# Peptides against a protein of PDB entry 4KTY, part 5

Target 1, 266 residues: chain A of PDB entry 4KTY
Amino acid sequence: YVLNDIGVIFYGEVNDIKTRSWSYGQFEDGILDTCLYVMDRAQMDLSGRGNPIKVSRVGSAMVNAKDDEGVLVGSWDNIYAYGVPPSAWTGSVDILLEYRSSENPVRYGQCWVFAGVFNTFLRCLGIPARIVTNYFSAHDNDANLQMDIFLEEDGNVNSKLTKDSVWNYHCWNEAWMTRPDLPVGFGGWQAVDSTPQENSDGMYRCGPASVQAIKHGHVCFQFDAPFVFAEVNSDLIYITAKKDGTHVVENVDATHIGKLIVTKQI

## One batch from the design tools (peptide; made by RFdiffusion4, then SolubleMPNN)

Design b1_p8_4_s2 (from b1_p8_4, 3 letters changed)
Fold by OpenDDE base, seed 4:
Structure b1_p8_4_s2 (fold): chain B 266 residues (1-266), chain A 8 residues (1-8)
Amino acid sequence: as target 1 above (266 residues)
Amino acid sequence: QYVLELSY
């Protein structure tokens, strides 16, 4: 998980799983220097740079450009005129070296690009890391651990009543570390995500969230466990918004979100 | 590619 510089990223649909190669290039010239530069740009104290909890959290913030002029600008509108389309990237090296050279955010990324670059960052710094793909990944925007779907009385979806959304797939990272800040048993793999989805205590970042904690429903553990839990285990709540302002729950689907979570074995 | 999906 540290030594392999080429990976596989799963994407596509749950019933049509696809893979793409990604070159992490953590041993390429200038990449480690760039990772250190990223931490410098984050103004990370030297004392924290040896702590994988702090490093992974800073990395989750800095791999995206939001808040801190980090590495990658996300774009999901299929208009990439001012940079490179996310699908054109084949690895982390060009992105990181461009960032280091220009000292400006690189355009553009989507989840697998963020995850790829973040994986390089983690591995460069000696943190075992892998990319995880979740199919039917929920984005809980209001922190209620539900995926709310609002329907008009006529049955049409009202997308204006919630910012919750479901991605056909989403990629994030798991980083291996001890969690002395958590109870015994919640070390190991920690979910971290650099795709800018939600604000976490003032910055677009996510994790580290204990995979074991999430698996057992311990969403009270730092960091961002509720959000990650929702990504993999939200119930779909179909709510009819009545004209009188009342909401009626029409249906609950507990099976749709998190249909499949996959990662490369080694 | 990354596609936003809503359930119906």
Scores: peptide ipSAE 0.055, ipTM 0.768, DockQ to the pose 0.661; fails the geometry check
Fold by OpenDDE base, seed 3:
Structure b1_p8_4_s2 (fold): chain B 266 residues (1-266), chain A 8 residues (1-8)
Amino acid sequence: as target 1 above (266 residues)
Amino acid sequence: QYVLELSY
C-alpha cells in the first residue's frame, strides 16, 4: 500500500465494472518535494506533519483547488478548454509536477483523478492508502443521511427542490492509521476524499472517517462520518411536491445506494 | 471514456 507505484482504479457501472491503470509515481523525482510543498501551501505546522490524521485531512483539502488554491480544479461540465480533460491523465506525476512548477491549480480533475493524486500524496508521506470506488454513491448535501428526491406531480424530478444527487460511481481513498482521537477499535482504514463535494468545517475536505465506525453506524465520530455514511448507505426518499405546497412521501428505496464498494487488493 | 452520471 506504500511501495506500489502503479495502481488500478475501478470505474463505470455496477453492472459493467471497468478498470484503468494509474501511475502514482510516489518515488519519482520531485514528487515527495511536491507533497511537502502542498503541506507548506496549506501552512501546516511541522508538528502536525507526522500525524496521519492531520496529514490526511489537510491532503483531502489541498488536493482540490477550492478554498486554498490546492492541486486540482474539478470540472464536470465537459468544458476543458483551459486545461487537460480529466480522462487524459494517466497518473499523478505530471499533475503534481505541474502544480509545483506553476504554483497554480492544475486543470482538470474528476473523482478518479483526485483519488489518484491523493493516493500519491498519502503514499509519499508513508501513509498506507488505496483507492475505493463506490457504485451508486450518494451526495447528501444537507447532512440528513438520506437522499431527498423531490418529484413534480407528473413524476419528473424537481431540480429546484432536489439538492441531493447520486453518482453512478465515485472514487475516494482509504488511509491506514491509528485513531487515538477515537475510541478503541476505530483505527485502521479511514475514508478520506479530496473530491470537492461538501464543506467540512469551513472548507471542502472529507475525512478521515473511520471505516469501522461507519460500518457499525457510529457516525458521531470525526471527521465527516455522516457524509461518508450517506455516500454508501443513504435511503432514497421520493417526495412529491403538491401544488398546494404539501409534500407526500411516495416511495423509499433503501437498496439503491452503495451497491458495491471495490478496491484493489494488495 | 470515464463517464460520470448523476441519477435519482
Scores: peptide ipSAE 0.057, ipTM 0.784, DockQ to the pose 0.315
Fold by OpenDDE base, seed 1:
Structure b1_p8_4_s2 (fold): chain B 266 residues (1-266), chain A 8 residues (1-8)
Amino acid sequence: as target 1 above (266 residues)
Amino acid sequence: QYVLELSY
């Protein structure tokens, strides 16, 4: 989880799982320097750089370009005219070295690119880390721990009534650390995500959220446990929007979200 | 690549 510099990222569909190789390259020339530079750009105090909780949270914010001129610009419009298409990247090294050289965000990334670069950052700094893929990953936009699906009276989906969405898959990271700020038993793997999905106390970042806490429904534990919980365990709520403006719950599906979570064993 | 999906 620290020494391996080549990984496998799972993607695709739950019924058609695919894999891609990713070179983390945490030991290549200039990469450690770049990781330190990232923390410098974040204006992270030296005293915090030895704390994996702080480091992983800062990394979550800085691997994406939002808010702080971080490493990667996300794009999902299939028009990547001013950079590299997300699918063209094969590893973290070129991205990190470009960022260090240009001192500007690198274009472009999607979830597996963010997760790949973030994994390099964590491993480079001695934090055990792995990439996790969640199939049917919910994006709860209004923090209600459910995925709202609005239907017209004719049964067609009205996508304008909610910003909630479900990705066929999403990649994030888990980092291994103790959590002295949480009750005993909630250390170990912590979910962290650098893909800019939601604002967390003023920045596009996510985690560290205790995997054990999420598994046991402890969404009150810092950081961003409700969001991560929703990604893997949201109920789908099918709501019919009536002509008179009333909403009727037609169905609840508690099995669709987080149908499969996959990570490499190494 | 990301694909936005909705359940029906």
Scores: peptide ipSAE 0.055, ipTM 0.769, DockQ to the pose 0.711
Fold by OpenDDE base, seed 5:
Structure b1_p8_4_s2 (fold): chain B 266 residues (1-266), chain A 8 residues (1-8)
Amino acid sequence: as target 1 above (266 residues)
Amino acid sequence: QYVLELSY
């Protein structure tokens, strides 16, 4: 997981799974220096740089540009006039080297780009890491562990009231580490996500969240377990907003979110 | 196309 410099990222739809190659390039010239520079920009204490918990959390914040002028600017509007379209990137090296050279956020990324760059960052620093793709990935914006889908009386989605969203797919990372800050058994793979989705204690970051904890419903374990849990295990709640202001739950779908979670095992 | 799409 550390030595492979080329990977495969899964994307597309659950019924039309696609793959793309991604060059991590963690051994390329200047990449390690750039990763160190990223931690410098984060003003990370030297004492914390050997702790994969702290490093992965800082990385999740710094790979995105929000809050701290980190590496990548996200864009999802299909307008990329001031940079490179997310789909044009083929690996992490050019992005990281551009960031190091310009000292400004690089445009643009989406989840697989964030995950690719973050994977390089982790692997470069000796943290075993892999990219995970979740199909029908929930984005819970109010931390209630539900996807509240508000409907008009005609059955159409009320986009004004509906704040939660579901991605057809989402990519994040899993990093391997011990978790001495958690009970025994919750080390191993930790979910970390650099795609700016939600604020976590003051900045857009996510994780490390114990995969084992998430699997067993321990959402109180640091960091960001509720959000990660919701990504893979939220119920869809369809609510009709009546003209009189009342809300009626029309349907609950407990099977839609997290239909398939895929990662390269080798 | 790699672009993410919202689904419900």
Scores: peptide ipSAE 0.074, ipTM 0.797, DockQ to the pose 0.309

Design b1_p8_4_s3 (from b1_p8_4 with I4L S5E)
Fold by OpenDDE base, seed 4:
Structure b1_p8_4_s3 (fold): chain B 266 residues (1-266), chain A 8 residues (1-8)
Amino acid sequence: as target 1 above (266 residues)
Amino acid sequence: QYKLELSY
């Protein structure tokens, strides 16, 4: 989880799982220096740089460009004219070195690119890390732990009534650390995500969220456990928005989200 | 990566 500089990232569809190689390059020249530079840009105190909780949280913020001129600009509109298409990247090295050289965010990334770069960052700093892919990954935008699907009275989906959405797949990271700030048993793998999805206490960042806590439904623990829980276990709530303004729950699907969660072992 | 269009 620290020594491997080449990995495999799962993507595609749940019924058509694909893999892509990713070069993390954590031992390549200039990469560690760039990771340190990232923490410098974040104005991270030296005292915090030895704490994987703080480091992973800062990393989740800084690997994306939002808020802080971090590493990567996300784009999902198939318009990549001012940079490199997300699919063209094969590893973290070129991205990180470009960031260090230009001192400006690199264009463009999607989830696996964010996860790849973040994985490099974590591993460079001695934090065991892996990439996780979740198929049918929910994006809960209103922090209600459910995926709202609003229907018109005719049964058609009204996408304007919610910002909730579902990715065909989403990649994030798990980082291994102790959690002395949590009850006993909630250390180990922590979900962290650098893909800019939701604002977390003022910044686009996510985690660390205890995987064990989430697996046991404990969403009260810092950081961002409700969001990560929703990504993997949201119920689909089909709601008819009536003309009189009332909402009627038509159906609940507890099986749709998080159809498959995969990660490469070591 | 893309957002799914869900239907009822």
Scores: peptide ipSAE 0.625, ipTM 0.957, DockQ to the pose 0.918
Fold by OpenDDE base, seed 1:
Structure b1_p8_4_s3 (fold): chain B 266 residues (1-266), chain A 8 residues (1-8)
Amino acid sequence: as target 1 above (266 residues)
Amino acid sequence: QYKLELSY
């Protein structure tokens, strides 16, 4: 989880699982220096740099360009005119070295690019890390742990009534650490995500969220456990928006989100 | 990746 410099990232669809190789390159020249530079740009105190909780949280913020001129600009518009299309990247090294050289965010990334670069960052700093792919990954935009799907009276979906959405797949990271700030048993793998999805206490970042806590339904523990829980376990709530403004729950699907979660064991 | 168009 630290020594491997080449990995496999799962993507595609639940019925058509695909894999791509990703070169993390944590031992390549200049990469460790770039990771230190990232923490410098974040203005991270030296005293915090030995704490994997703080490091992983800062990393989740800084691997994306939002808020702080971090490493990667996300784009899903299929244009990518002013940079490299997300699918063209094969590893973290070129991205990190470009960031260090230009001192400007690198264009462009999507979830697996963010996860790949973040994995390099974590491994460079001695934090065991892996990439996780979740198929039918929910994006809960209003923090209610539900995926709200609004229907017109004719049964057609009205996408304007909610910002909730579902990715065909989404990649994030798990980092191994102790959690002395949590009850005993909630250390180990922690979900962290650098893809800019939601604001967390003022910045686009996510985690570390205890995987064990989430598995046991404990969403009260820092950081961002409700959001990560929703990604993997949101119920689809089908709601008819009536003309009189009332809402009627037509159906609940508790099986649609998080149909498959995949990670490499090495 | 892309956002799914959900239907009832």
Scores: peptide ipSAE 0.621, ipTM 0.957, DockQ to the pose 0.909
Fold by OpenDDE base, seed 2:
Formats: structure tokens, C-alpha cells, sequence
Structure b1_p8_4_s3 (fold): chain B 266 residues (1-266), chain A 8 residues (1-8)
């Protein structure tokens, strides 16, 4: 989890699982220095740099460019006019070294790129980490732990009303650490995510959220447990928006989200 | 291999 400098990232669809190789390169020249530079840019206190809780949370913020001129600019528009398409990256090293050299965010990333770079960051700093892929991954934008899908009376999706979304797959990271800030038993693997999805206390960041807490429905535990819980266990609520302005719940699907969660090390 | 939003 720390020593492996090459890995496999799962993507695609649940019925057609695909894999891609990713070079983490945490031992390559300049990478550790770049990780330290990232923490410097975050203005992280030296006293916190030995705390994996703080480091992973700062990393989740800084691997994306939002808020703080962090490492990667996300793009999903399939244009990528002023940078490298997300699919062209094969590892973390070039991205991190470009960031260090230019001192500007690198274009462009999607979830596996964010996860790959974040994995390098964590491992470089001695935090055991792995990439996790969730198929049918929910994006809850209002923290109600459900996917509200609004339908017109004709059955078509009302895109204006429907703000929540479901991704065919999403990649994030799990980092191994003790959680003295949580009750006994909720240490171990912690979900952390650097893909900019939702604001968490003023920044686009996510985690660390205790995997054990999520598994047992303890969404009150810091950090961002409700969001991570929703990614893997939200219900789909199909709501028909009537012409008279009323809403009718047509169906509830409790089986669609989080059909498969995969990592290289299960 | 891009991340895609699911349609409903």
C-alpha cells in the first residue's frame, strides 16, 4: 500500500469492467519535494504534517485546483482545448512535476486522474492508500442521502429540477489511519476524494470518512460521511412533477447505487 | 473510458 509504485485502476461499467495501468511513482526524483510543495501551497502548519487525518484532508483539497490553485483542473466536456486530455495521462509523475515547475494547476483530470495523483501524494507521505472504484456512484448535491430524479408527466427526466446525478463509475481513495477523533473501531480505511464534487466546509474536498462508519450507517462521523454514504448507498427516488406543481413519488429503487465497489486490494 | 453521467 506504500511501496507499490504502479497500480491498476478499475473503470468502465459494472457489466463490462475495465482496467488501466497507472504509475504512481512516489519514489521518483522530485515527487516527494512536490508533495511537500503542495502542503506548502496549502499553508499547512508543520505540526499537522505528521497527522494523516489532516494530511489526507488537505490532500483531498489540494489535488484539485478549486479554491486553492491546487494540482489538477477537472474537465468533463470532452474538449480539453488548453491541456492534456484526461485519458492521455498514464501516471502521476508528469502531472506532479509539471505542477511543481509551472506552479499552476495542470489541465486536465477526471476521477481516475485525481485518484491516481492523490494516491501518489498519500503514499509519498507514508500513508497506506489505495484507489477504489464505485460503479453506479451517486452524487448527492443537497445532502439528503437520496437521488431525487424528477420526471415530466410524459416520463422524460426534468433536467432543470433534477440536480442529483449518478455516474457510471467513480474513483476515490482509501487511506489507512487511526481515528482517535472517532469512537473505538472506526479507524482503518478512510475514504478520501480529491475529485471536486461538493463543497465541504468551504472547500472542494472529501474525507477522511471512516469506511466502517459508512458500512454501519454512522453518517454523523467526520468528515463528509453523509456524502460518501450517499455515493454508495442512496436510494433513487423517481418523482413526477405534475403540471399543477405537485410532486408524486412514483418509484423508489434501493438497489441501483453502489452495485459494485472494487479495488486492487480487496 | 471517460466518466459518464447515467441517463434515466
Amino acid sequence: as target 1 above (266 residues)
Amino acid sequence: QYKLELSY
Scores: peptide ipSAE 0.030, ipTM 0.721, DockQ to the pose 0.483
Fold by OpenDDE base, seed 5:
Structure b1_p8_4_s3 (fold): chain B 266 residues (1-266), chain A 8 residues (1-8)
Amino acid sequence: as target 1 above (266 residues)
Amino acid sequence: QYKLELSY
């Protein structure tokens, strides 16, 4: 989890699971320096740099460019004219070295790129880390732990009212650490995510959220447990918005989200 | 390869 510099990332669909190789390159020249530079750009004090909780949280913020001119600019519009298409990246090294050299965010990333770079960052700093792929991954935008799907009276989705979304897959990271800030038993794997999805106390970041806490429904535990819980366990709530302004729950699907969560064990 | 939002 620290020494392996090449990994496999799962992506695609549940019915068509795909894998891609990713070179983390945490031992390559300049990578450690770049990781330190990232923390410098975050204005992270020296006292926190030895704390994996703080480091992983800062990393989740800084691997994306939002808020803080971090490493990667996300793009999902299939127009990548001002950078590199996300699929063209094969590893973290070129991205991190470009960031260090240019001192500007690198274009472009999507979830597996964010996760790949973040994995390098974590491993480089001695934090055991792995990439996790969640198929049918929910994006709850209003923190109600549900995927509210609003329907027109004809049954079509009302895109204006429906703010929540579901990804065919999403990649994030799990980092291994103790959590002295949580009750006993909630250390170990912590979900952290650098893909800019939601604002967390002022910045686009996510985690560390205790995997054990999420599994046991402890969404009150820091950090961002509700969001991570929703990604893997949200119910789809189909709501018809009537012309008279009333809302009617038409259906609830408790099986759609988080159909498969996979990670490379090693 | 690209991440896609699902239709409902």
Scores: peptide ipSAE 0.034, ipTM 0.741, DockQ to the pose 0.509

Design b1_p8_4_s4 (from b1_p8_4, 3 letters changed)
Fold by OpenDDE base, seed 2:
Structure b1_p8_4_s4 (fold): chain B 266 residues (1-266), chain A 8 residues (1-8)
Amino acid sequence: as target 1 above (266 residues)
Amino acid sequence: QYKLKLTY
């Protein structure tokens, strides 16, 4: 998980799984220096740079450009003016070296690009890491651990009321570390995500969240366990917005989210 | 690649 510099990222649909190659290039010239530069830009204390909990959390913030002029600007508008379309990237090296040379965020990324660059960052710094793809990945924006889908009386989705959303797929990272800040048994793989989705204590970042904690429903454990739990285990709540302003729960689907979680064994 | 955001 540290030594492999080429990987595979899963994407597409749950019934039509696709793969793309990604060059991590953690051993390429200038990449380690760039990772150190990223931590310098984050003003990360030297004492914290040996702590994978702190490093992975800082990395989750800095791989995206939000808040801190980090590495990648996300775009989902299919225009991508003044940059590179997310699909054109084949690896992390060009992105990281461009960031280092320009000292400005690189355009553009989507989840697999964020995950690819973040994977390079983690591996470069000696943290075992892998990319995970979740099909039908929920995006809970109000931290209620459910997807609230509001319907008009005619059955159409009320886009104004419906704030939550579901990705056809989403990629994030898992990083291997001990968690002395958590109870015994919640070390090992930790979910971390650099795709800017939700604010976490003032910045667009996510994790590390213990995979074991998430698996056993311990959403009270730092960091961002409720959000990660929701990504993989939210119920869909279909709510009809009545003309009189009342809401009626029409249906609950507990099976739609997190249909498949895939990672390559390296 | 284009990532779709879905609502049902």
Scores: peptide ipSAE 0.038, ipTM 0.756, DockQ to the pose 0.494
Fold by OpenDDE base, seed 3:
Structure b1_p8_4_s4 (fold): chain B 266 residues (1-266), chain A 8 residues (1-8)
Amino acid sequence: as target 1 above (266 residues)
Amino acid sequence: QYKLKLTY
């Protein structure tokens, strides 16, 4: 989880699982320097740089360009005219070295690119880390732990009212650390995510969220446990928007989200 | 290849 510099990232569909190779390159020349530079750009205090909780949280913010001119600009428009298409990247090294050289965010990334670069960052700084893929991954945008799908009376989705969304797959990271800030038993793997999805206390970041806490339904624990819980456990709530402005729950699907969570073991 | 948001 620290020494392996080549990995496999799972993607595709739950019934058509695909894999891609990713070179983390945490030992390549200039990569450690770049990881330190990332923390410098974040203005991270030296006293916090030895704390994996703080480092992983800062990393989740800084691997994306939002808020702080971090490493990667996300794009999902399938144009990518002013950079490299997300699918063209094969590893973290070129991205990190470009960021260090240009001192500007690198274009472009999607979830597996963010996860790949973040995995390099964590491993480079001595934090055991792995990439996790969740198929049918929910994006709850209003922190109610459910996916609200609004339907017109004809059964079509009301896109104006529907703010929540589901990804066919999503990649994030798990980082291994103790959690002295949490009850005993909630250390170990912590979910962290650098893909800019939601604002967490003023910044686009996510985690560390205790995997064990989430498995036991403890969403009250820092950081961003409700969001991560929703990604893997949200119910789909189908709501018909009536012409009079009232809403009626038509159906609930508790089985769609988080059908498969996959990670490569070392 | 690309990440897609699903609609229902």
Scores: peptide ipSAE 0.069, ipTM 0.764, DockQ to the pose 0.504; fails the geometry check
Fold by OpenDDE base, seed 5:
Structure b1_p8_4_s4 (fold): chain B 266 residues (1-266), chain A 8 residues (1-8)
Amino acid sequence: as target 1 above (266 residues)
Amino acid sequence: QYKLKLTY
């Protein structure tokens, strides 16, 4: 989890699971310096740099470019004319070294790229980390812990009203740490996510959220437990928006989200 | 490789 510099990332569809290798390169020249530089750019106090809770939270914010000119610019429009297509990356080293050299966000990433770079960051700083892939991963945008799918009267999705979304897959990280800020038993693996999905107390970041807390439904535990819970356990709520402005719940699917969560056992 | 938003 710390010493392995090559990993496997799961992606694709639940019915067509794919794997790709990713070179983390946490021991390559300049990578540690770059990780320190990332924390410097975040203006992280020296006193916090030894705390994996703070480090992972800062890393979650800084691996994405939003808010703070962090490492990676996300793009999902399939137009990558001003950078490198996300699929072209094979590891973290080139991204991190480019960031350090240019001092500007690197284009472009998607979830596995964010997760790959974040995994390098964590491992480089001595935090055991792994990448997790969730198939049928929910993106709850209004923090109600459910996926609201609005339908027209004809049964088609109303894309204007439907703000929540489901990804075919999403990658994030789990980092191993103690959580003295939580009750006993909620240390261990913590979900952290650098893909910019939702604002968390002022910036696009996510976690650390206790995996054990999520499993036990403790969504009140810091940080971002509701969002992570929703990613893996949201119900799909199909709502028909009537012409008269009324909403009718047509169906509830409690089995669709989080059908498979996969990580490489290292 | 790219993730897709699913519609239902």
Scores: peptide ipSAE 0.148, ipTM 0.822, DockQ to the pose 0.526
Fold by OpenDDE base, seed 1:
Structure b1_p8_4_s4 (fold): chain B 266 residues (1-266), chain A 8 residues (1-8)
Amino acid sequence: as target 1 above (266 residues)
Amino acid sequence: QYKLKLTY
């Protein structure tokens, strides 16, 4: 989880799982220096740089360009006119070296690109890390642990009544660390995500969230456990919006979200 | 392959 410089990222759909190779390149020239530069740009105190909790949280913020001129600009518009299409990247090295050279965010990334670069960052700094792919990944926008689906009276979906969404797949990272800030047993793998999905206490970042805590429904533990829990375990709530403005729950599906979570064993 | 937003 630290020494491998080439990995596999899972993507596609739950019934058509695909893989792509990704070169992390954590040992290539200039990459460690770039990771240190990223922490410098974050103005991270030297005393915190030995703490994997702080490092992973800063990394989740800095691998995306939002808020802090971090590494990657996300784009989902299918234009990509002023950079590299997300699908064209094959590894972290070119991205990180471009960032270090230009001192400007690199265009463009999507979840697997963010996860690939973040994996390099974590491994460079000696934090065991892996990429995780979640199929039918929910994006809970209002922090209610539900995926709300609004229906018109005719049964058609009204997408304007919620910003909640489900992705066919989403990639994030798990980082291995102790959690002395949490109760005993909630160390180990921690979910961290650099894809800019939601604001967390003032900036686009996510985690570290204890995987063990999430598995046991403990969403009260820092950081961002409710959001990560929702990604993998949100109930689909089908709500009919009546003409009189009332809402009626028509159906609940507790099995749709997070149907498969995949990571490569190393 | 890009991530796709699902519709229901």
Scores: peptide ipSAE 0.319, ipTM 0.903, DockQ to the pose 0.489

